# Ledger of designs, part 13: peptides against a protein of PDB entry 4DOW

Target 1, 157 residues: chain A of PDB entry 4DOW
Amino acid sequence: TFSWVGRPLPNRKQFQQMYREICMKINDGSEIHIKVGQFVLIQGEDNKKPYVAKLIELFQNGAEVPPKKCARVQWFVRFLEIPVSKRHLLGRSPPAQEIFWYDCSDWDNKINVETIIGPVQVVALAPEEVIPVDQKSEETLFVKLSWNKKDFAPLPP

## One batch from the design tools (peptide; made by RFdiffusion4, then SolubleMPNN)

Design b1_p10_1_s2 (from b1_p10_1, 6 letters changed)
Fold by OpenDDE base, seed 5:
Structure b1_p10_1_s2 (fold): chain B 157 residues (1-157), chain A 10 residues (1-10)
Amino acid sequence: as target 1 above (157 residues)
Amino acid sequence: AEKYLLPDLE
């Protein structure tokens, strides 16, 4: 289950209330608090790795019946989400921990918070920095480049 | 029900 933490933030959107933080209860009864600006794992397709995103907004959508707890996100992509025919554009074989900033607006960036699996650590690196290879690929993810469906580019500062 | 598109994993 998910519940809002704190008071709603001031906004002028008539059909939504914005929040800074949300609480998710886990099966063991413990609670995890997730804030705007943090990175999260989103439920993927069957037998597929979770999607990765950065939370940019948390809001309750009052335009829906019943109201839904939602989030707006900045998507990242895993290397395997990039079409096979374009993977060569990277010019190297990335480690499993590398993800890419999705630099397109063609994807819907609104999600239901119920699809959030939990938080994840994402670290930005310079192109020349080495990505440490860990056994757990979901422990820490690293981003060096953006992907705009055409090519890879350095992350903006 | 709300609908949204997620990226596809190959």
Scores: peptide ipSAE 0.031, ipTM 0.666, DockQ to the pose 0.249
Fold by OpenDDE base, seed 2:
Structure b1_p10_1_s2 (fold): chain B 157 residues (1-157), chain A 10 residues (1-10)
Amino acid sequence: as target 1 above (157 residues)
Amino acid sequence: AEKYLLPDLE
């Protein structure tokens, strides 16, 4: 289950109540708090790895009936999400921990918070920085480049 | 996933 933490933030949008933090209660009864600016894993397709996103906004969408707890996100992509015909543009075989900033606006960046699996650590690196080898590849993800459906590029600021 | 207009993992 998901519940808002704290009071709504000041907002001009008529049907949206914005929040800084949300609480996710998991099966064992423990709670995980997730804030705007953090990175999360989003439920993918069956038997597929979760999607990766940065939380940009948390809001309750009162325009929906019933109201929905939503998030606006910045998407990242895993290497295997990139079309096979374009993967060679990277010029290297990335480690499993590497993800890419999705630099396009064609994807819906609004999600239901119920699709959030949990938080994940994402670390931005300069191109010359080496990604540490970790047996737990999903524990920490690393981003060096953006992907705009045409080519890879340095990370946006 | 079509829900978010995301491609499938290959």
Scores: peptide ipSAE 0.035, ipTM 0.692, DockQ to the pose 0.251
Fold by OpenDDE base, seed 4:
Structure b1_p10_1_s2 (fold): chain B 157 residues (1-157), chain A 10 residues (1-10)
Amino acid sequence: as target 1 above (157 residues)
Amino acid sequence: AEKYLLPDLE
């Protein structure tokens, strides 16, 4: 289950209440707090790795009946989400921990918070920096480049 | 009109 933390943030959007933080209650009863600006794993299809995104906005959509707890995100893509015909543009075989900043606006960036699996650590690296692939870092994802459906480019600021 | 797609893995 998900519940808002704190008071709504001021905004001019009709039918929406914005928040800075949300609480996710886990099966064991424990709670995980997720804030705007953090990275999260989002449920994908069966037998597929979760999607990765950065939370940029948390809000309750009052336009829906009943109201829905939603989030606006900045998408990241895993290498396997890149079209097979364009993967060669990377010029290398990336480690499984590498993700790419999706630099396009053609994807729906609104999600239901119920699809959030949990937080994840994402570290930005320079192209020349080595991505560590060991047991200690298996939980961390790394981003060096962006993908705009045409080519890979330096990571946006 | 512009369509907004959902991400997907290949």
Scores: peptide ipSAE 0.033, ipTM 0.681, DockQ to the pose 0.141
Fold by OpenDDE base, seed 3:
Structure b1_p10_1_s2 (fold): chain B 157 residues (1-157), chain A 10 residues (1-10)
Amino acid sequence: as target 1 above (157 residues)
Amino acid sequence: AEKYLLPDLE
């Protein structure tokens, strides 16, 4: 169950109400608050690991009937989401905890908040820094590079 | 080198 936290933010969009924060109630009755700017895991396809995204906007889409709670996101990609034929461009075998900033606009960046599994920590590292491997693959994810469907590139400072 | 949570970097 998802519910808005706080009052709508001022905006010019006629059919959208924007919010800073949303509350996710989980099975044990506890609540998790997620804010714009935080990172989340998004439900993936069957037998696939969850997608990783940064929340850019939280909004209620009043153009839909009934209104939908939505988010706009910046996508990240896991290494296994990159086509097999292009994985060699990385020049190394990345650890499971490495993700890549998706530097393309061809993907739909609107999601339903119901697909959010929960928050996740994403840490940006310099290229020379070693990725510390945690026991949990989803405990902390690390990003050094972007992926633009053609090549890998350093993250902008 | 510094480690950043991406929200602070963006």
Scores: peptide ipSAE 0.017, ipTM 0.524, DockQ to the pose 0.030

Design b1_p10_1_s3 (from b1_p10_1, 6 letters changed)
Fold by OpenDDE base, seed 4:
Structure b1_p10_1_s3 (fold): chain B 157 residues (1-157), chain A 10 residues (1-10)
Amino acid sequence: as target 1 above (157 residues)
Amino acid sequence: AEKYLLPPLT
């Protein structure tokens, strides 16, 4: 169950109410609050790891009946989401906890909040910094590079 | 292909 926290933010979009924070109530009755600017795991396909994204906007889409709770996101990609023919461009075998900033606009970046699994920590590192790898956990993910479907590059500002 | 085509879970 998802519910808005706080009052709507001022905006000029006709059919949207924007929010800063949403509350996710999980099965045990506890609540997790997620804010714009935080990172989340999103349900993936069968036999696939969850997607990773940064929340850019939280909004209720009043154009739909009934209204839907949505988010606009910045996508990250896991190494295995990159085409096999392009993976060699990285020049190394990345640890499982490394993700890449997706630097393209061809993907739909609107999601239903109901697909959010929960928050996740994402830490930006310089290329020379060592990723502390936990082979049994995905609690923290790390990003060093962006991917623009052609090559890897330094992180955007 | 689009990355996100999943229906709501909850």
Scores: peptide ipSAE 0.045, ipTM 0.724, DockQ to the pose 0.090
Fold by OpenDDE base, seed 5:
Structure b1_p10_1_s3 (fold): chain B 157 residues (1-157), chain A 10 residues (1-10)
Amino acid sequence: as target 1 above (157 residues)
Amino acid sequence: AEKYLLPPLT
C-alpha cells in the first residue's frame, strides 16, 4: 500500500495536493520511502522488464473518483524498447544495465503510484566512461545518452 | 502514449 509522507506542499492547483515523499509498505511489513527526484521501476508488460523513470512530481488527484495517488515522471528507455531498425544508430552493443533518457513528449508521463515496483539506482556517465561489468542487472542502471525516436545524443547538461 | 497503459498492481 502507498501513503503520503508529510504535509502537502503549497500549491494553487485545483483538485491536486502536492507531496515530496510517499511511503510504500511491502508485504513483509517493511516500509520504503520514495521522494521526488529519485528513480523508480514501474510495472511493465507481461514478460517484459520494468519501465524506468525519474519522479518529477507526487500528487493526489482529486479530480478522479475516487481520488488517485499519482506521479509525473521523466521516462527512460531500455535498449530493447528501441525499434530494431534503429538500434544500429547506437554504433555499439550496450550492456543490459544501460538505459537512455527519453527526449520526447509523446508518452503519457502521469502514472498511478500503485504501478511502482520500487526504487532503483540510476547513474549518469560521460560517453567515454565504462560501465562496470560486475554490476547485476536491475541493481544499478547507467545512462550516457538520450533517445528522441530519431537518434541518440549526449545528455543535456 | 503507447508505453504506460498498465493498471495498478494493487
Scores: peptide ipSAE 0.046, ipTM 0.729, DockQ to the pose 0.093
Fold by OpenDDE base, seed 2:
Structure b1_p10_1_s3 (fold): chain B 157 residues (1-157), chain A 10 residues (1-10)
Amino acid sequence: as target 1 above (157 residues)
Amino acid sequence: AEKYLLPPLT
C-alpha cells in the first residue's frame, strides 16, 4: 500500500499533483518513506533482478482513470542488462554491485509506484575509487559510468 | 520502451 506524505507541492501541471515523499506499507505493518532524489529497486521481469532507478518526481496522475500514483525516474542499468555484444566495451569485469547511469531518452521513465520494491543505496564513485564489494549485492550499489547504448562514458553531472 | 514493460501489480 502506497500513500502520499505531506501536502501537494505547488506546480502548474493541469492533471498532476506533485509530492515530495511517499509511504509504502509492507506486509508486517511497518512503513518505509521514500523521497524524491532517493534510489529505489523496481520490480523486474520474471527471473530478473530488480531494476534500479533514481526518483525524480512523485506525482498523482489525474489524467488517468482512475488516478494513479506515479513517479518519474532516472534509470540505471545493471551490467547484465547491457547487450552481450557491447559488454566488452567496459574493458573489465565489473562487480555485481556496479550499475550504470542510463544516458538515453528512449525508455519510458514514468512508473507506477506500486512497482517499487523498496529503497536502495547508490553511491557515485570516481573512476579510481575501488568498489567495496560485500556479500549483500543489493545492500549498496555503485556507479562510476554512464551507458548510452553505444559506449560507456564518465558519469554525467 | 525497452525497460519498463510491467503492468500494474494491482
Scores: peptide ipSAE 0.046, ipTM 0.723, DockQ to the pose 0.094
Fold by OpenDDE base, seed 3:
Structure b1_p10_1_s3 (fold): chain B 157 residues (1-157), chain A 10 residues (1-10)
Amino acid sequence: as target 1 above (157 residues)
Amino acid sequence: AEKYLLPPLT
């Protein structure tokens, strides 16, 4: 289950209540707190790895019936999500831990918080920095580049 | 198609 932590933040949007933090209670009864600005794993399609995203906003959408707990996110993309015909543009074989900042607006960036699996660590690296190979794939993910459906580009500072 | 098309779990 998901529940808001703290009082709603001030905002001007009708039918929306914004929050800084949400509590995720998992099966064993333990609680995980997730905050705006953190990175999360989001349920993917069957037999596929979960999506990766950065939380931008947490809000309850009262315009829906019934009201829904939602998040606005910045998407990342895994290498295998990139079309086969364009993967060569990277010019290298990335490790499994590498993800890419999705630099397009064609994807819906509003999610239901129910699809959040949990938090994940995402570390930005310079192009010359080496991704550690001793870490588990979903333990820490690394981002060096953005992807805009046309080419890869350096991350903005 | 847009990336996030999953329905709510509940």
Scores: peptide ipSAE 0.046, ipTM 0.722, DockQ to the pose 0.076

Design b1_p10_1_s4 (from b1_p10_1, 6 letters changed)
Fold by OpenDDE base, seed 4:
Structure b1_p10_1_s4 (fold): chain B 157 residues (1-157), chain A 10 residues (1-10)
Amino acid sequence: as target 1 above (157 residues)
Amino acid sequence: PEKYLLPEEE
């Protein structure tokens, strides 16, 4: 179950209420608060790893009946989401914890919040920095590069 | 393309 936290933010979009934070109530009754700017895991295909995204906007879409709680996101991609024929462009075999900033606008970046599994920690690193792959950091994802469907590029500061 | 139409994992 998802519910808005706080009052709607000022905006001029008709049929939309913008929010800064949302509350996710999980099975055990506990609550997790997620804010704009944080990173989340989003439900993927069956038996596949969840998608990774950064929350850009949280809003209720009043144009839908009934109104839907939605989010606009910045997508990341896992290495295995990249076409096999282009993976060689990375020039190395990345650890499972590495993700890439998706630098294209061809993907729909609007999601229903009910597809959010939960928050996740994403750390930006310089290309020369080593990604820790031990059990202590297994839950953290790391991003060094962007992917624009043609090549990999260093992340802008 | 759509986010959910990505190449299948190996």
Scores: peptide ipSAE 0.036, ipTM 0.631, DockQ to the pose 0.169
Fold by OpenDDE base, seed 3:
Structure b1_p10_1_s4 (fold): chain B 157 residues (1-157), chain A 10 residues (1-10)
Amino acid sequence: as target 1 above (157 residues)
Amino acid sequence: PEKYLLPEEE
């Protein structure tokens, strides 16, 4: 289950109450707090790995009945989410830990918080930096490039 | 196509 932490933030949206933090209660009864700006894993499709996203906004959507706890996200893509015909454009075989900043607006970036699996660490690297692949860092994801459905490019500023 | 995420039961 999910519950808001703190009071709603002031905003201009008449039907949306914004928050800075949400509490996720997991199976063992413990709680994980997730804040705007953090990275999360989001439930993927059947037989697919979880999606990766950065939380941009946390809000309760009062326009829905009943109101829904939602988030607006910046999407990342895994290499395997990129069409097979375009993967060669990377010019290398990326490690499993590499993800890419999705630089398109065609995807809906509003999610229900109930699809959040949990937090994940995402580290931005320069192109020349080596992605560590040791077992201890296996849970960390790394981003060097953006993907705009046509080609790879340096990360946005 | 657009990403569509199905809500999970809380």
Scores: peptide ipSAE 0.036, ipTM 0.668, DockQ to the pose 0.082
Fold by OpenDDE base, seed 2:
Structure b1_p10_1_s4 (fold): chain B 157 residues (1-157), chain A 10 residues (1-10)
Amino acid sequence: as target 1 above (157 residues)
Amino acid sequence: PEKYLLPEEE
């Protein structure tokens, strides 16, 4: 279950109430607070790894009946989400922890918060920095490049 | 859209 934390932020959008933070209550009864700017895992297709995204906006969509708790996200892509025919453009075999900033607008960036599995750590690295692959950082994801459906490029600022 | 997500029941 999800619930808003704090009061709505100032907003001019008629049918949306914006928030800074949301609370996710999980099965063991514990609570996880997720804020705008943090990274999350989002439910993927069956038998596939979850999607990765950065939370850009948290809002309640009053245009829906009943109102829905939503988020706008910046998508990342896993290497295996990139078409097989274009993976060679990377020029290397990435570690499993590497993800790529999706630099296209063709994907819907609005999600229901119900699809959020939980938070995840994403660290931006320079191209020359080594991705640590050890037990201590096995859950941390790393991003060096963007992907725009045609080629890889340096990360956006 | 190329990537579409379906909500799960809360």
Scores: peptide ipSAE 0.037, ipTM 0.675, DockQ to the pose 0.068
Fold by OpenDDE base, seed 1:
Structure b1_p10_1_s4 (fold): chain B 157 residues (1-157), chain A 10 residues (1-10)
Amino acid sequence: as target 1 above (157 residues)
Amino acid sequence: PEKYLLPEEE
């Protein structure tokens, strides 16, 4: 169950009410609050790892009947989502914790909030920084590069 | 296209 937290933010979009925060109530009754700017795991395909995204906007789409709780996201991509024929362009075998900033606009970046599994920690690193992989950071994902379906590129500082 | 249409290999 998802519910808005706080009052709608002022905006110019006639049929969209924007919010800063949403509350996710899970099956045990506990609640998780997720804010714009945080990173989330999104339900993927069967037998596949969840997708990773950064929340850019939280909004209720009043143009739909009934209104839908939605989010706009910046997508990340896991290495194993990249076509096999292009993985060699990375020039190395990345650790499982590494994800890539998706630098294309061809993917729909609007999601229904009910596809959100939960929050996840994403840390940006410089190319020379080592990705720490230990038991304490097993759930933390790291990003160094962007992927634009053609090549990998360093993230802007 | 929808991201959910992207094949992922594990």
Scores: peptide ipSAE 0.034, ipTM 0.631, DockQ to the pose 0.207

Design b1_p10_2_s1 (from b1_p10_2, 7 letters changed)
Fold by OpenDDE base, seed 2:
Structure b1_p10_2_s1 (fold): chain B 157 residues (1-157), chain A 10 residues (1-10)
Amino acid sequence: as target 1 above (157 residues)
Amino acid sequence: AEKYLLPAAE
């Protein structure tokens, strides 16, 4: 169950009510609050790891019937989502915790919030920084580079 | 191919 937290934010978009925060109630009755700017795991394909995204907007989409709770996201991509023929361009074998900023606009970046599994920690690192792999950081994802379907590059500003 | 193709559940 998802519900909006707080009042709608001022905006000029027709048919949309924008919000800063959403509440996710899970099976055990506990609640998780997720805000714009945070990172989330999104339901992936069967037998595949969840997608990773940064929340850019949270909004009620009144253009749909019935209205839907939606989000706009900045996608990240896991190494194994990159085409096999292009993975060599990284020049190294990344740790499982590394993800890449998706620097293309060809993917639909509107999601339904019900596909959100939960929040996840994403940490940006400089290229020379080592990705720690220990018990404390095993659930943390790290990003050093962007991927634009052609090559890897430093993170965008 | 589009990445996000999941159907709505709400």
Scores: peptide ipSAE 0.074, ipTM 0.718, DockQ to the pose 0.088
Fold by OpenDDE base, seed 5:
Structure b1_p10_2_s1 (fold): chain B 157 residues (1-157), chain A 10 residues (1-10)
Amino acid sequence: as target 1 above (157 residues)
Amino acid sequence: AEKYLLPAAE
């Protein structure tokens, strides 16, 4: 269950109400608040690992009937989401905790908030920094590079 | 355009 936190932010979009924060109620009754700018895990396909994204915008889309609680995101991509034929371009075998900033616009970046599994910690590192691999698998994710479907590159400014 | 598809439980 998701509900908006606070009052809608001022905007001129006729059918959209924007928000800074959303509340996610979990089965045990506890609540998690997620804000614009935070990172989240999003439901993936079949037995695939969840997608990773940064929340850019939270809004209720009143153009749909019934209205939907939505978000716009910046996608990250896991190494295993990259085509097998291109993985060699990284030049190394990354740990499971490494993700990549997706630097393309071909993916739809509008999601339904009901697909959000929960928040996740993402830490940006310099290329020369070592990713600390600990006992907790994928509790913290790390990003060093971007991926634009052609090659890996330094993170955007 | 293949990435995002499915809703979960709200």
Scores: peptide ipSAE 0.070, ipTM 0.725, DockQ to the pose 0.086; fails the geometry check
Fold by OpenDDE base, seed 1:
Structure b1_p10_2_s1 (fold): chain B 157 residues (1-157), chain A 10 residues (1-10)
Amino acid sequence: as target 1 above (157 residues)
Amino acid sequence: AEKYLLPAAE
C-alpha cells in the first residue's frame, strides 16, 4: 500500500498534485518512506533483475480515472541491459554492482508507484575509485559512467 | 523499445 506523506507541493501543472514523500506499507505492518531524490528498485520483467532508478518527482496523476500515484524517474541501466554488440565499448568486465546512468530521453520515465519494490543505495564514484564488493556493500549499487546508447561517458553533473 | 511497460499493481 502506498500513501502520500505531507501536503502537496506547489505547482502549476493542471492535473497533477506533487509530493515530496510517499509511504510504502509492507506486509509486516512496517512502513518505508521514500522521498524524491532517493533511488529505488522497480519491478522488472519476468526472470529479470529489478530496474534501478532515481526518483525525480512524485505526483498523483489527476488526468487518469481514477487518479494514479506516479513517479517521474531518471533511469539507470544494468550492464546486461546494454545490447550485446555494444558491451565491449566499456573496455572492461564490470562487477555485478555497477550500473550506468541512462543518458537518453527515449524511454518513458513515468512509472506507477505500485511497481516500486523498495529503496536501494546508489553511490556515484569517480572512474579511478574501486567498487567495493565486500559483504557490507553487497546491496549497494555503484555508478561511474553514463550510457547514451552510443557510448559510455563521464557521469552528468 | 520502451523500458518500462509493466502494468500497475492493485
Scores: peptide ipSAE 0.067, ipTM 0.717, DockQ to the pose 0.088
Fold by OpenDDE base, seed 4:
Parts: structure tokens; C-alpha cells; sequence
Structure b1_p10_2_s1 (fold): chain B 157 residues (1-157), chain A 10 residues (1-10)
């Protein structure tokens, strides 16, 4: 179950109401609050790892019947989502915790919040920094580079 | 759950 937290933010879109925060009520009854700017895991395909994204905008789309709670995101991509023929461009075998900033606009960046599994920690690192892969950081993902379907590059500023 | 048009993981 998802519900908005706080009052709608001011905006000029006729059929949309924007919010800064949303509340997820999970099975055990506890609540998790997620805000714009945080990172989330999104339901992936069967037997596949969840997608990773950064929340850019939270809004209710009143143009739909019934209204839908949506989010606009910045996608990240896992190494295994990159075409096999291009993986060599990285020049190394990345740890499972590494993800890449998707630097393209060909993917739909609007999602339904119902597909959000939960929040996740994403840490930006410089290329020379070591990615911790111990058990203590197993739930943290790391990003060093962007991927634009052609090559890997330094993270956007 | 809704699916998104993203590259399939290998």
C-alpha cells in the first residue's frame, strides 16, 4: 500500500499533483518513507534482479482513471543488462554491487510506484576507489561510471 | 506487476 505524505507541492500541471514523499506500508505493518532524490529497487522480470533507479519526481496522475501514483526516475543499469558485445569496453570484471548511470533518454522514465520494492543505498565513487564487497555492505550499490550505449564514461557532474 | 521496456538481464 502506498500513500502520499504531506501536502502537494506547487506545480502548473493541470492533471498532476506533485509530492516530496511517499509512504510504503509493507506486509508486517511497518512503514517505509521514500523521498525524491532517494534510490529504489523496482520489480524486475521473473528470476531477474530488480532494476535500480533514482527518484526524480513523485506525482499523482489525475489524467488517468483511476488516478495513478507515479514517479519519474533516473535509471541505472546493471552490468548484465549491458550487451555482451559491449562489456569488454569496461576493461574489467565488476563486482556484483556495481551499477552504472544510464546516460540515454530512450527508456521510459515514468513508473508506477506499485512496482517499487523498496529503498536502496547507492554510493558514488571515484574510479580509483575500491568497492566494498564484504557482508557488511552487501546491500549497498556503487556507481563509478555512466553508460550511454556506446561506451563507459565518468559520472555526470 | 507492470513490466518496463528495459534490456533483459543475461
Amino acid sequence: as target 1 above (157 residues)
Amino acid sequence: AEKYLLPAAE
Scores: peptide ipSAE 0.041, ipTM 0.695, DockQ to the pose 0.392

Design b1_p10_2_s2 (from b1_p10_2, 7 letters changed)
Fold by OpenDDE base, seed 3:
Structure b1_p10_2_s2 (fold): chain B 157 residues (1-157), chain A 10 residues (1-10)
Amino acid sequence: as target 1 above (157 residues)
Amino acid sequence: AEKYLLPEAE
C-alpha cells in the first residue's frame, strides 16, 4: 500500500499532483518513507533481479482513470542487462555491486509506485576508486560509468 | 523494447 505524505507541491501540470514523499506500508505494518532524489529497487521481470532507479518525480496521474500514483525515474542498468556482445566494452569484470547510469531516452521513465520494492543505497565513485566488497556494504550499489547502448562513458556531471 | 513493463499490486 502506498500513500502520499504531505500536501501536493505546486505545479503547472494540468493532470498531475506532485509530491515530495510517499509512504510504503509493508506487510508487517511497518512504513517506509521514500523521497524524491532517493534510489529505489523496482520489480523486475520474472526470474530477474530488481531494476535500479533514482526517483526524479512523484506524482498522481489524474489523466488516468482511475488516478494512478506514479514516479518519474532515472534508470540505472545492471551489467547483466547489457547485451552479451557489448559487455567486453567495459574492459573488466565488474563486481556484482556495480551498476551503470542509463544514458538513453528510449526507455519509459514513468513507473507505477506499486512496482517499487524499496529504497537502496547508490554511491557514485570515480573510476579509480575501488568498490568495497564486504558484508557490511553488500547491499550498497556503486556507479562509476554511464551506458548509452553503444559504449561506457564517465558519469554525467 | 521498454524496461518498465510489469505493474504490481499495492
Scores: peptide ipSAE 0.044, ipTM 0.694, DockQ to the pose 0.072
Fold by OpenDDE base, seed 4:
Structure b1_p10_2_s2 (fold): chain B 157 residues (1-157), chain A 10 residues (1-10)
Amino acid sequence: as target 1 above (157 residues)
Amino acid sequence: AEKYLLPEAE
């Protein structure tokens, strides 16, 4: 279950209440707090690894009945989400923990918070920096480049 | 193509 933390933030949107933080209660009864600016894993299709995103906004959408808890996100992509015909543009075989900043606006960036699996650590690196690969875990993900459906590019500021 | 998301139980 998901619950808002704190008071709504000031905003001028007619049907939205903005928040800075949300509480995720998991099966064992423990709670995880997630804030705007943090990174999350989002449930994907069967046999697919979870999607990765950065939280930009947290809001309750009052235009829906009943109201829905939503988030606006910046998407990342895993290497296997990139079309096969374009993967060669990277010029290397990336480690499993590498993700890419998705630099396009063609994807819907509004999600239901119920699709959030949990938080994840994402670390930005320079291209020459070595990614410490853990073959047994994806506890930390790393980003060096952006992907704009045409080519890879330096990470946005 | 649009990214497909699966809802999780709250």
Scores: peptide ipSAE 0.041, ipTM 0.690, DockQ to the pose 0.139; fails the geometry check
Fold by OpenDDE base, seed 2:
Structure b1_p10_2_s2 (fold): chain B 157 residues (1-157), chain A 10 residues (1-10)
Amino acid sequence: as target 1 above (157 residues)
Amino acid sequence: AEKYLLPEAE
């Protein structure tokens, strides 16, 4: 169950009410608050690891019937989401905790908040920084590079 | 391949 936290933010978009924060109530009754700018895990395909995204906007979309709680996201990709034929371009075997900033516009970046599994920590690193690998690959993810469907590149600003 | 999101119960 998801519910908005706080009042709608001022905006000029018709049919949209924007918010800064959303509350996720999980099975045990506890609540997790997620804000714009934080990172989340999103339900992936069957037998696949969850997608990773940064929340850019939270909004209720009144253009849909019924209105839907939505988010605009910046996608990340896991190494295994990269086409097999392109993985060699990285030039190394990344640790399981490494993800990549998706630098393309071909993916729909609007999601329904109901697809959010929960928050996740994402840390940006410089190329020379070592990724501290632990047993909990989903505890903290690390990003050094972007992926634009053609090659890897330095992380966008 | 494009990302495909599966809706979950709120």
Scores: peptide ipSAE 0.045, ipTM 0.700, DockQ to the pose 0.140; fails the geometry check
Fold by OpenDDE base, seed 1:
Structure b1_p10_2_s2 (fold): chain B 157 residues (1-157), chain A 10 residues (1-10)
Amino acid sequence: as target 1 above (157 residues)
Amino acid sequence: AEKYLLPEAE
């Protein structure tokens, strides 16, 4: 169950109500608040690890019937999401915790909030910094580079 | 290619 937290933010977008924060109610009765700017795990395809994204907007889409709670996201990609033929361009075997900033606009970046599994920690690192090994790969993810379907590049500023 | 998202129950 998802519900908005706080007042709608001022905006000029017709049919949209924007928010800064959403509440995710989980089965044990506890709740997790997720804000714009945080990183989340999103339910992916069957037998695949969850997608990773940064929340850039939270909004109710009034153009849909019934209105939908949505999010606009900046996608990240896991190494295994990169085409096999392109993986060699990285020049190294990345740890499982490494993700890449998706630097393309060809993917739909609007999601239903109900696809959000929960928050995740994403840490940006310089190229020379070593990625720490955690007990679980989903505990903390690390990003050093972007991927634009052609090559890897330094992270956007 | 587009990412395919699976909705979760609220």
Scores: peptide ipSAE 0.041, ipTM 0.686, DockQ to the pose 0.138; fails the geometry check

